# Peptides against a protein of PDB entry 6GMG, part 68

Target 1, 331 residues: chain A of PDB entry 6GMG
Amino acid sequence: DSDDRVTPPAEPLDRMPDPYRPSYGRAETVVNNYIRKWQQVYSHRDGRKQQMTEEQREWLSYGCVGVTWVNSGQYPTNRLAFASFDEDRFKNELKNGRPRSGETRAEFEGRVAKESFDEEKGFQRAREVASVMNRALENAHDESAYLDNLKKELANGNDALRNEDARSPFYSALRNTPSFKERNGGNHDPSRMKAVIYSKHFWSGQDRSSSADKRKYGDPDAFRPAPGTGLVDMSRDRNIPRSPTSPGEGFVNFDYGWFGAQTEADADKTVWTHGNHYHAPNGSLGAMHVYESKFRNWSEGYSDFDRGAYVITFIPKSWNTAPDKVKQGWP

## One batch from the design tools (peptide; aimed at target 1 Y75 D255 N276)

Design b2_p21_7_s4 (made by RFdiffusion4, then SolubleMPNN; from b2_p21_7, 9 letters changed)
Fold by OpenDDE base, seed 4:
Structure b2_p21_7_s4 (fold): chain B 331 residues (1-331), chain A 21 residues (1-21)
Amino acid sequence: as target 1 above (331 residues)
Amino acid sequence: SSAERAALINKANQEAIEKSL
């Protein structure tokens, strides 16, 4: 029960982490040990190490979303999301493919749709856009300058995002970032901000007015990226989990993975930080664990989810929650 | 609330991760 959630205790600022547990491309630790690592590596504000505050520890305690929350400085709104979908593959598989033995038509269509998403291309699109945004931020000292720079960059690249409405999440994302307006954050100076990326896994079949089959097996038409832009309309994502297909079956509502602003060009070498569940050390779920996964391990996802989106937000450059290089595990 | 929705994360993620390891 969510009532069993506990805020992890404070860790001394200078306490070093215990070694992470390596396992098949992942590194794992308990949440308190992640706090220790976070304080040593990611806590820096203007070059100064900080103790994770009670508020930040509380955010972190919510599990996978908590990792993204503490590192981004805000609860994920997921408004600026990207994915890649192979429409030709989808159509071809629907036409020429066959349901597996015992697979319903709805299950087949849901599976084919899931398999038609390209996680790597979706991630690359988000990185491309984040790079454009970062270039637009670098020399902009007000929002107007940022937007002008952004439009110029998009025009130069002939990017379809140039045609987005001024009120779209794409253009409004910076102004809607609390840390942009904070005195110790951006202080309304775009050049003090940088674009960062996280990923969300979620279920497509969230429409309660749809068929039960879509809720159980996925909605093949839901949460597809717009052609040209790669933007995903996340407005219908209400954190509704997959419907059970059998009695007693339960699915998780979402998963979040933090990437930040790593500069590693090889997607397979990038590190994604995520949590398993809310922190309940005295409850049935137990203590929260934090994982640092390679992209391959992250992008595989779970059967709970049939969509992956790569979301852009912003943090102050003075924060070290999104360093250029992330080392997996400890030491 | 968003926080309440976040609290709905259950053990399934851990189990899935463990199975993938």
Scores: peptide ipSAE 0.030, ipTM 0.677, DockQ to the pose 0.079
OpenDDE base, seeds 1, 2, 3, 5: peptide ipSAE 0.029, 0.028, 0.029, 0.029; ipTM 0.670, 0.677, 0.669, 0.670; seeds 1, 3, 5 fail the geometry check

Design b2_p21_8 (made by RFdiffusion4)
Pose (drawn by RFdiffusion4):
Structure b2_p21_8 (pose): chain A 331 residues (1-331), chain P 21 residues (1-21)
Amino acid sequence: as target 1 above (331 residues)
Amino acid sequence: SVAESLALYMDTNRAANNRLY
């Protein structure tokens, strides 16, 4: 009867996954089966396949956050985040539009702010920034050389990110990555690391001392990207879900999708890996399922979330959780 | 904390009752 979270059992390294295919842009499989796929194509350490450890299986069993947690080796902090927001569209649609049949002004403003974000450009911005970071760390064997290389390309590219504080989430992203300091990971050598991207969907109205309207319909001024850099201040994100509008209406507080470091130029052809909920096959929600969605399927989102952030973190190059290519389903 | 965040996440999924899926 217990809807308790259980850890999926260990899968032998030779056990192949059951086949599955995408339908209309998304593929899904039970977590036990995804572990088999993950061990075949994502588990490599210096080219050697590995069994998903007990700890990794535990992390994975927590739901959508599990895929990102496992692939990055760290619970997501969302410290370095990017998004795109059309300020002109937002200001224009506020002073020219009107609420639709059955909207409070607070609901109208909340929706317009939501629709003003562009998740394709947001992902595209994180893509170009991660590429600059990877070029900066290619031949840099200490952090100082990495930061020098990073600032040099940003200045020459006239990127506003060059003026970020030395201790900002941007410039401190590499040094604050636990696997960067680990002897078996980056060992303080930026050349042994790689930038990767995952995405977080979340709610804007997370201030518990704010009006109910913002908690139910969103805060338009919250989680907007800074101009020039596109950085999103995630410090006030507390994993607080959207408040219900009527009794019995439940919302999920966030969703994480793993992109990794795919080389596909078509943002619409990129695959994003995420789970539906925590693993509980003996309980109410049932077993956890891992979803592999095309970008547009992922970025479609839900009414639970009115904000999207595309996050950059680092993993060691010796890992294979962010390969150049990601295939939906199996084989 | 991480633990509080995960608990809250599980509670929100229980409250959603597979609404999204």

Design b2_p21_8_s1 (made by RFdiffusion4, then SolubleMPNN; from b2_p21_8, 14 letters changed)
Fold by OpenDDE base, seed 5:
Structure b2_p21_8_s1 (fold): chain B 331 residues (1-331), chain A 21 residues (1-21)
Amino acid sequence: as target 1 above (331 residues)
Amino acid sequence: SIEEELEQAYKDELAAKNRHT
């Protein structure tokens, strides 16, 4: 039960992590040991190590979302999300493909839709947009300057995002970031901020008014990116898990992976940090574990999910929660 | 704030288990 959640204890600032263990191609450790690593590597503000605060430890204790939460400094809003969907592939497979033996039509359509998403292209789109945003931020000392720079960059690249409404999450994301407004954060200076990326895995069939088949096997039309922009409307994501297809079957509601602002050009070499569940060391779930996965292991996801979104948010440049290079595991 | 709204709305959902990890 959620009531078994415990905030991990504080770790001494200078305590070094124990070695991570290999687990299915990823590095794994218990949450307390991740806190130690975080303090050594990611805690820096203005170049100084910081002990993870009680509030940050509490955020972290919520599991997979907690890793993104503590590193981004806010609960994920998921408003500025990107994906890539191959519409031609989808249409072609629906037309020319056939359900597998024992597969229902709804199951077939859901699977084909899932397979029509390209996680790598979705990630690349988010990185592209984040790069544009970072250029727009670099010398902008107020929001107006940032927006003007952003529009110019988009126009120069002939990017369809230039046609987005001023109220779009694309243009409003910075001003809606709490750390942008904080005195010790951006202090309303865009040039003090940088774009960062995290990913969310979730279920498409969340509409309770839809057919049971869509809730069980996916909604092929849900959470598709807009053509040209790659933007996904996440407003309908309510963290509703996949419906059971058999008695006793259960699915989890989401998974979150933190990427930050790694500069590694090869997607396959990028590191994604995520957690398994909320921290319940005295409960049935046990202690929370933190994983550092390569992109392949992250993007593979689980059968619980048929959508992956790559989300852009912002953090102060003074934070080291999104370094250019992330090393998997310890040492 | 948006963060406060989300925290209130999804606080219980944050305690979900990823059964595959």
Scores: peptide ipSAE 0.026, ipTM 0.670, DockQ to the pose 0.214
OpenDDE base, seeds 1, 2, 3, 4: peptide ipSAE 0.028, 0.031, 0.027, 0.026; ipTM 0.722, 0.744, 0.723, 0.711; seeds 1, 2, 3, 4 fail the geometry check

Design b2_p21_8_s2 (made by RFdiffusion4, then SolubleMPNN; from b2_p21_8, 14 letters changed)
Fold by OpenDDE base, seed 5:
Structure b2_p21_8_s2 (fold): chain B 331 residues (1-331), chain A 21 residues (1-21)
Amino acid sequence: as target 1 above (331 residues)
Amino acid sequence: SIEEILEQGYQSQLDAKNRLT
């Protein structure tokens, strides 16, 4: 029960982490030890190491979403999401492919749709857009200047995002970021902010009015990126898990992975930080663990999910929660 | 609401899932 969630205790500011453990190609540690690492590596505000606050520890305690929450400074809204979908592959496979033995038509279509998403291209698109945004932010001292710069950058690149409505999450994302408005954050100065990326895994078949088959096997038409822009309409994501296909089967509603603003050009070498579940040291689930996974391990996901989105948000440049380089594990 | 989302939060063990995959 969610009632078993406990806020991890404070860790001394100078407490060094214990070594991480290798786990399935990723580095793993208990949440308290991650707090220690976070304080040493990611906690810096204006170059000064900070103790993780009680509020931040509480956010972190929520599990996978907590990792993204504490590092982004806000609960994920997922409004500015990107993916890549190969429509030609999808159509061709539906036309020419066949269900596997024992696979229903709905299961086949759901699988084909899932396989038509390219996680690497989706991630690359988000990185591309984040880069454009960062250029637009760099010398902009008000939102108007930022938006003008952004439009110019998009025009220069002939990017389809230039045609988005002014009310689109693409243009409104910065103004809707709490830390942008905070005195100790952006203070309404775009040049004090930077774009960062996290990822969400979720289920496509969330429409309760849809067929049971779509809820069980996926909705092939749901959460596709718009052509040209790569934008995913996340408005229908209600954190509804996959429906069981057999009695006793249960699925998780989502997973979140924090990337931040790593500059590593090779996607496969990027590090994604995520948690397994909420912190329940005295409960059946046990203590929360934090994982630092390479992109391959992250992007593989689980059968619980058939969609992956790469989301852009913003944090103050004074925060070190999204450094250029992330080292996996400790030491 | 955020509170509602939090109540539906991630409860499964990803490490266990990895072992099964």
Scores: peptide ipSAE 0.027, ipTM 0.711, DockQ to the pose 0.408
OpenDDE base, seeds 1, 2, 3, 4: peptide ipSAE 0.022, 0.029, 0.026, 0.027; ipTM 0.701, 0.733, 0.712, 0.713; seeds 2, 4 fail the geometry check

Design b2_p21_8_s3 (made by RFdiffusion4, then SolubleMPNN; from b2_p21_8, 16 letters changed)
Fold by OpenDDE base, seed 1:
Structure b2_p21_8_s3 (fold): chain B 331 residues (1-331), chain A 21 residues (1-21)
Amino acid sequence: as target 1 above (331 residues)
Amino acid sequence: SIEEDLEQAYQSELDAKKRYW
C-alpha cells in the first residue's frame, strides 16, 4: 500500500539531532532526526549548510532507496555495478558438498551460489575503480580529457576495463549523470565531480520464464560478474522479489546502502547508511527509520536477497553528502 | 535511458521497500 507514503516535514536548519539508539550493532533513528543530522553534517554545498528541500524530503521518504537517492542526487540506475564471484569455490561445493537435511537440490545450488559471492572483494573492486576514475577526473576539464585520462590509467594498471566498449556504462556513466550537467553541479567540468559508491541487495531469480525453483531458491547463473572486470549486467534486475516458498511468506524487493567516498582503508570500519521502509507514520508500517551500519552488518544482508552489487556514480565535489569520514550515530 | 529510468522511478510507487525492522 504505497498510498500511505508521507513526505517528512521540514526541520529547522539549526535544529540539532537527538541521540541515535543502538540497534543490533547499528545506530538507529527516526527519519526526521536523520534530516536534522543530514542538515548539520551532509547538507553543505560550497561549504554552506542547507535545509533539506521538499523534493529531497520526498526522495528520502521512499525508504532505503531514498537514503541513496537524496545523497547521490538521483534515483539509482545501477548501471555501473561490481561484484566478486569465486567460481572455483562454487564448482567445488557443487561437486563435493551435500544438501542439508530437508534442503532440495535447487535450494542447495542457490545457497552455494550465494555463498560463492565475496562481498568484501566486490566492495574492494568498486573502490579500486572509483579511485582510478577520481584520478582521471582530477585535471580533466572536458569529457574527452576525462576519457583519455581514464584509458591511460587503465593501461598503466593493465586493467581489463580498458577493453570495454565506448558505449559501456563504464565510459558513459559520467556523461549520463544529471548533476554533471547542472550549472551548480559539474557544469560539464569533470574536475568538479567525484566518484561515489552505494550498494544494492536484490534477488537473482527474477526471470518469469524460468523454473519455479529458481524464483524460490535463486538462479545460480544470474548476475555474475564478468571475469577480469568484475562488471555485473544489471539489465535484468526489475526489482522483482523472491517468490514465497510457503503460504504467507513474503519478501522485500531490494535494499540500498549508501557509502559515498569514505577513505577508511579497513572495510570493516566503513559506515553504510540505509532505511527500513517508506515513511508511513499513519500507516501499518509506521515511521521510516534510518540506520548507520558497519560493513559487516550491511554486507550480511537478509534472506530476501542472494545478490549484492557495489555501484559507482558521481556527485559534485561541492556536495558534502560523501565526506572522507563518516561518524556512526549521534553525537 | 537515464531519463526513462527516472520516469519509471517516479511512476513506480511499488519500488518502495516494505520491511519491518
Scores: peptide ipSAE 0.025, ipTM 0.660, DockQ to the pose 0.200
OpenDDE base, seeds 2, 3, 4, 5: peptide ipSAE 0.023, 0.022, 0.021, 0.023; ipTM 0.640, 0.664, 0.597, 0.659; seed 2 fails the geometry check

Design b2_p21_8_s4 (made by RFdiffusion4, then SolubleMPNN; from b2_p21_8, 15 letters changed)
Fold by OpenDDE base, seed 2:
Structure b2_p21_8_s4 (fold): chain B 331 residues (1-331), chain A 21 residues (1-21)
Amino acid sequence: as target 1 above (331 residues)
Amino acid sequence: SIEEELEQAYADELAAAKRNT
């Protein structure tokens, strides 16, 4: 029950983490030990190590979303989301493919749609856009300068994002970032901010007015990226889980993975940080665990989800929650 | 708003009860 959620206690600032444990190709630890690592590695503000605040510990306690929340400084809005979808593959497989033995038509269509997404290309698109945005942020001391720089960069690259409306999530993302407006954050100076990336896994079949089959097996037409831009309309994502296909079956609503601003060029070597569930040390779920996964482990996802999006947001450059290099595990 | 985000976070508490394997 949600009432079992507990905020992890404070950890001494200088307490070193215990070693992480290997778990299915990932590094795993209990949430309190992650707090210790976070304080040593990611807590820095203006180069100074900080204790994780009670508020930050409370955010973290929410599980997978909590990891992204504490590192981004805000609850994920998912407005600036990217994916890659192979429309030709999808059409061809629907036309020429066949349901597997025992597979319903709806299940077949949902599976084909899921398989038509390319997680690596989606991630690469987000990284490309984040790079463009970071260049636009450089030496821009007001939002107007940032937007002008952004448009120029996009024009130079012949990027379809140049045609987005000024009110689109793409152009409004910076101004809608709380830390951009904070005195100790961006202080309304774009050059003090940097773009960061996280990922969300979720279910496509969330429309309650749709068929039960779409809710059980996915909606093949939902949450596709726009051609050219790669933007995904996330407005219909209401954190509704997959519908059970059998009695007693249950699915979770989402998974979040934190990437930040790693500079590793090889996607397979990038590290994604995520949690299993909300922290309930005295409840049935038990203590929250934090995982540091390679991209292959993250992008694999779960049967609970048939969509993956890569989302861009912003944090102050003075924060160290998104360093250039992330080391998996401890030590 | 931040308040709306918090409300959403609370609403999602039970749904965040997954175990990564």
Scores: peptide ipSAE 0.036, ipTM 0.771, DockQ to the pose 0.276
OpenDDE base, seeds 1, 3, 4, 5: peptide ipSAE 0.033, 0.027, 0.031, 0.036; ipTM 0.761, 0.718, 0.741, 0.766; seeds 4, 5 fail the geometry check

## One batch from the design tools (peptide; aimed at target 1 Y62 L285)

Design b2_p22_3 (made by RFdiffusion4)
Pose (drawn by RFdiffusion4):
Structure b2_p22_3 (pose): chain A 331 residues (1-331), chain P 22 residues (1-22)
Amino acid sequence: as target 1 above (331 residues)
Amino acid sequence: SSEEKANKINEKNEEAEEKANS
């Protein structure tokens, strides 16, 4: 009867996954089966396949955060985040639009702010920034050389990110990555690391001391990207869900999707990996399922979340959790 | 209900955060 979280059992390294295919842009499989796929195509350490460890299986069993947690080796901090927001569209639709049949002005403002974000450009911005970071760390064998290389390309590219504080989440992203300092990971050598991207969907109205309207319909001024850089201050994100509008209405507080470092130029052809909830086959929600969605399916989101952030972190090059290509389903 | 189910997910999300900070 317990809807307790259980850790999926160990899967032998030779056990192949059951087949599955995408339907209308999304594929799903039970977590036990995804572990088999992950061990075949994602588990490589210096090209050697590995069994998902007990610890990794535990992390994965927590739901949507589990895929990102396992692939990055760290619970997601969301410190370095990017998004796109059309300020002109937002200001114009506020002073020219009107609430629809059955909206409070707080609901109208909350929705317009939501629709003003562009998740394709947001992902595209994180893509170009991650590429600059990867070029900066290619031949840099100490952090100082990495930062010099990073600032040089940003200045020459006239990127406002060049003026970020030395201790900002942007410039400190590499040094603050635990696997960068680990002797078996980056060993303080930026050339042994790689930038990767995952996404977080979340709610904007997370101030518990704010009006109920913002908690129920969103805070338009919250989690907007800074101009020029596109950085999103995630420090006030406390994993607080959208408040219900009527009794019995439940909302999920956040969703994580793993992109990795796919080379596909078509953002719509990129695959994003995420789970539906924690693993509880003997409980109410049932077993955890891992979803592999095309970008548009992922970026469609839900009413639970009115904000999207595309986050950059680093993993060692020796890993294979962010391959150049990601295939939905199996084989 | 939908709220009961969302609460289960949200509580496990919180547990995952607490585990990561411990």

Design b2_p22_3_s1 (made by RFdiffusion4, then SolubleMPNN; from b2_p22_3, 8 letters changed)
Fold by OpenDDE base, seed 5:
Structure b2_p22_3_s1 (fold): chain B 331 residues (1-331), chain A 22 residues (1-22)
Amino acid sequence: as target 1 above (331 residues)
Amino acid sequence: SNAEKAELINNANKEAEEKALS
């Protein structure tokens, strides 16, 4: 019951974390211990440690999305999302493949579509775009300069994003970032901001006007990236979970993983931070746990989801919530 | 509200599912 959610108590600023627990190649800890780690490692503003505020602890208490929320400084809007989809693979498999024994046509198509997404390439695309954005930000002291730099960078790289409309989430993302406008944040200075990445797992079959089969097994045509740009239209993502295929079956709405701005070139070595559920220490769900997973563990996802998007947003460079290096677990 | 949407996350069985996938 959502009514059981509790805000984790404050942790002393100098309290060191307890060791994380290894679990299936990831590091796991209770939310309060993550707060301790966060204060030691990620809390820095202008190089100074900060105690996690009550508001931040409240955000964090919402589970997986809470981890992204507290580190990005805003609730995920998911407007600037990227993915990679192999259209040829999809078409070929549909044409030449066959449903498995007991698999319906709709289930087959949904599975084939899911398998046609490449999480690594999607992540790589987001990183590429984030790098372009960071170059555009570096010496831009107003939004106009940033946009001009961005267009130049895209033109130099012959990137299809150069053809996006000026009102596209791609160009409007910075101006729509609250921390960009904050005095203690970007203060309307793009050079004070940096691009960061998080990921969302969600279900494709969210259209209630579609067939029941699409809601149960996925919509093969939904949430595909645009050719050339890799942009995913997330406007139809309403946080609707997969429909049950059997009585008593239930699926969750989404999962969020925080990457930030790690510089590790090997995707498999990158660390993704996420939570299991909202914090309910006195409820049936229990305390929230935070996981630090390698990309392999994160990108694998769950059967609840058939889409993964890699989303770009911005944070002030003065924040340390997205460091170049993330160490898994503690110590 | 964003908060309401966030509260709908109930992935209590992550470990169990991961075990099943391993």
Scores: peptide ipSAE 0.027, ipTM 0.646, DockQ to the pose 0.058
OpenDDE base, seeds 1, 2, 3, 4: peptide ipSAE 0.029, 0.025, 0.025, 0.026; ipTM 0.648, 0.651, 0.646, 0.645; seed 1 fails the geometry check

Design b2_p22_3_s2 (made by RFdiffusion4, then SolubleMPNN; from b2_p22_3, 10 letters changed)
Fold by OpenDDE base, seed 5:
Structure b2_p22_3_s2 (fold): chain B 331 residues (1-331), chain A 22 residues (1-22)
Amino acid sequence: as target 1 above (331 residues)
Amino acid sequence: SSAERAELINQAGKEAEEKARA
């Protein structure tokens, strides 16, 4: 019950974390211990460690989204999302493939659509775009300069994003970032900001006006990236979970994984930080746990979800919530 | 609200799948 959510208590600033536990190739710990690690590693503002505030601890207590929330400084808006979809594979499999034994046509189409997404290419696209944005930010001292730089970078790379409307989430993302406007954040100076990445797993079949089959087995046409840009229209994502296929079955509404701004070139070696559920130490769910997963473990997702998006947002460079290197676990 | 959206997360499905994959 959501009413069982508790804000984790404060941890002393100098308290070292206990060792993480291995969990299916991940590093796992209880939320309080993650707070300890966060204070030692990620809390820095202008090079100084900070105790996680009550507000930040409250954000964190919401589970997987809480990890992204506390590290990005805002609740995920998911407006600037990227994915990769193999249209040819999808069409070919639909045409030439057959449902498995006991699989309905709707199940087959949903599965084929899910399998036509490439998580690695989606992540790579987001990283590419984030790199372009970071170059555009570097010497831009106002938003106009940033936008001009961005357009130039895109033109030089012959990137289809250059054709996006000025009102597109792509161009408006920076100005819509609260920390960009904060005096102790960007202070309206793009050069003080950097692009960061998180991922969301969610269900495609969220349209209540669609067939029950789409809600149960996925909507093959939903949340596809635009050709050339890789942009996903997330406006229809309302955090609606997959519909049960059998009595008593229930699915989770979403999962969030924090990547930040790691420079590791090998996608498989990147670390994704995420939580299991909201913190309910006195409830049936128990204490929240935080996982640090490699990309393989993160991108695998769950049957609850048939879409993955890689989202770009911005944080102040003065924050250490998105370091170049992330070490999995502790020590 | 953002809080309401976040509170809908459940662990039960995830744990079951993790165990099945192990």
Scores: peptide ipSAE 0.025, ipTM 0.679, DockQ to the pose 0.073
OpenDDE base, seeds 1, 2, 3, 4: peptide ipSAE 0.025, 0.027, 0.029, 0.027; ipTM 0.682, 0.709, 0.714, 0.699; seeds 1, 2, 3, 4 fail the geometry check

Design b2_p22_3_s3 (made by RFdiffusion4, then SolubleMPNN; from b2_p22_3, 10 letters changed)
Fold by OpenDDE base, seed 1:
Structure b2_p22_3_s3 (fold): chain B 331 residues (1-331), chain A 22 residues (1-22)
Amino acid sequence: as target 1 above (331 residues)
Amino acid sequence: SSLEKAQLINDANQEAAAKAAA
C-alpha cells in the first residue's frame, strides 16, 4: 500500500556507515545506512558535508527513483536519453532465427528486439555526449555561449547531434534544469554545471491501443534510438508495466540507476546506485534497501523490462553527488 | 540471471511521485 511509505529519520552528520552486505554480486544496505554513507561521501556542497535534509530523505524514500532523485536534485524527466540498437542483428535474427519451443511469434520478436539493444554501446554514447557537453560548459558564462560551444564541439567531431533542432531536448536540457537557475546552484552560469548520467529500465509495450501481444511480450519497434544520434524518444514512456502473461504474474513499472560522472574508462568497473522499493519499515514491503551494482549487474536488468536508456542531466559542480570515483559498498 | 526479481517491488508510490513531478 502506497500509504505505508515513511520518510527515513535524520542521521547524525558524523555517524559513520555500517558495513554493506554482499547481495547477488552487489553491495547492499538499508536506506538509513545509505544516508550515513551519503552524508560522508556525497553530501558535500562547496566542499562541506551536509546532513541530508527532510526533503531529500523524502525523495530517497520513493525507492529506485529516489536514489536518482536525491543525487540529481530533481525527479527524472528522461528527456535526453540514449541507446544503441543493432538493426542488422534484429533483421537477421527475425529472418533466420526460430522461436524457442513454446515461444509465440510475438514473444520471439519481442525477445529478439530486446537482445538487439547493446547496453554498453548505449552507455558509451551517453558518456561521449556528456563529455562533449562538459567541454561546452567549461568556460561558458551564459546559455548562448554554451550553445555556441556545443555546436562547435559537435561540428569538430562530425556528430549528428549538430543537426538537432534548437527545441530538441539535447539543446534545451540545461535551461530546463532547476538547479541551473538556482542561486546556490548554477545561478544561470553554465560553467558551474556538469553533465551527469543515470539509467532507466522500462517496458516497450506501453501503448494501450496496441495488441495485447505487444503489451505482454514487448513492442519491437518502440523506443529505438535514432540513427546517428542515438537519441531515444521517451515521450511515450508513461511508466506502464509489462502486462501479465499468466495469472498472478506482476511486473514493476521501472528501475533507475545512478551513475553520475564517474571517470572510470572501463564500463564494467563503473558503479550504479539504485533502490528496491519505497521505504515501508512497518509495512509488508519492509525497509528500503540501496544497492551499489557493477555495470554488468545493472545492465542485465529484469524480465520486467525490455528497454534500457541512458539519460543525461545536469547538476552543479559544487555538489558531490557525482564524484569522479565511486567506491562500492562500505568500508 | 544473478538478479532476483524479488529485489524490485512494484511501487505505487513511485508512480505517484512520477505523477506529482510531471
Scores: peptide ipSAE 0.028, ipTM 0.736, DockQ to the pose 0.182
OpenDDE base, seeds 2, 3, 4, 5: peptide ipSAE 0.024, 0.028, 0.028, 0.026; ipTM 0.686, 0.644, 0.647, 0.625; seed 4 fails the geometry check

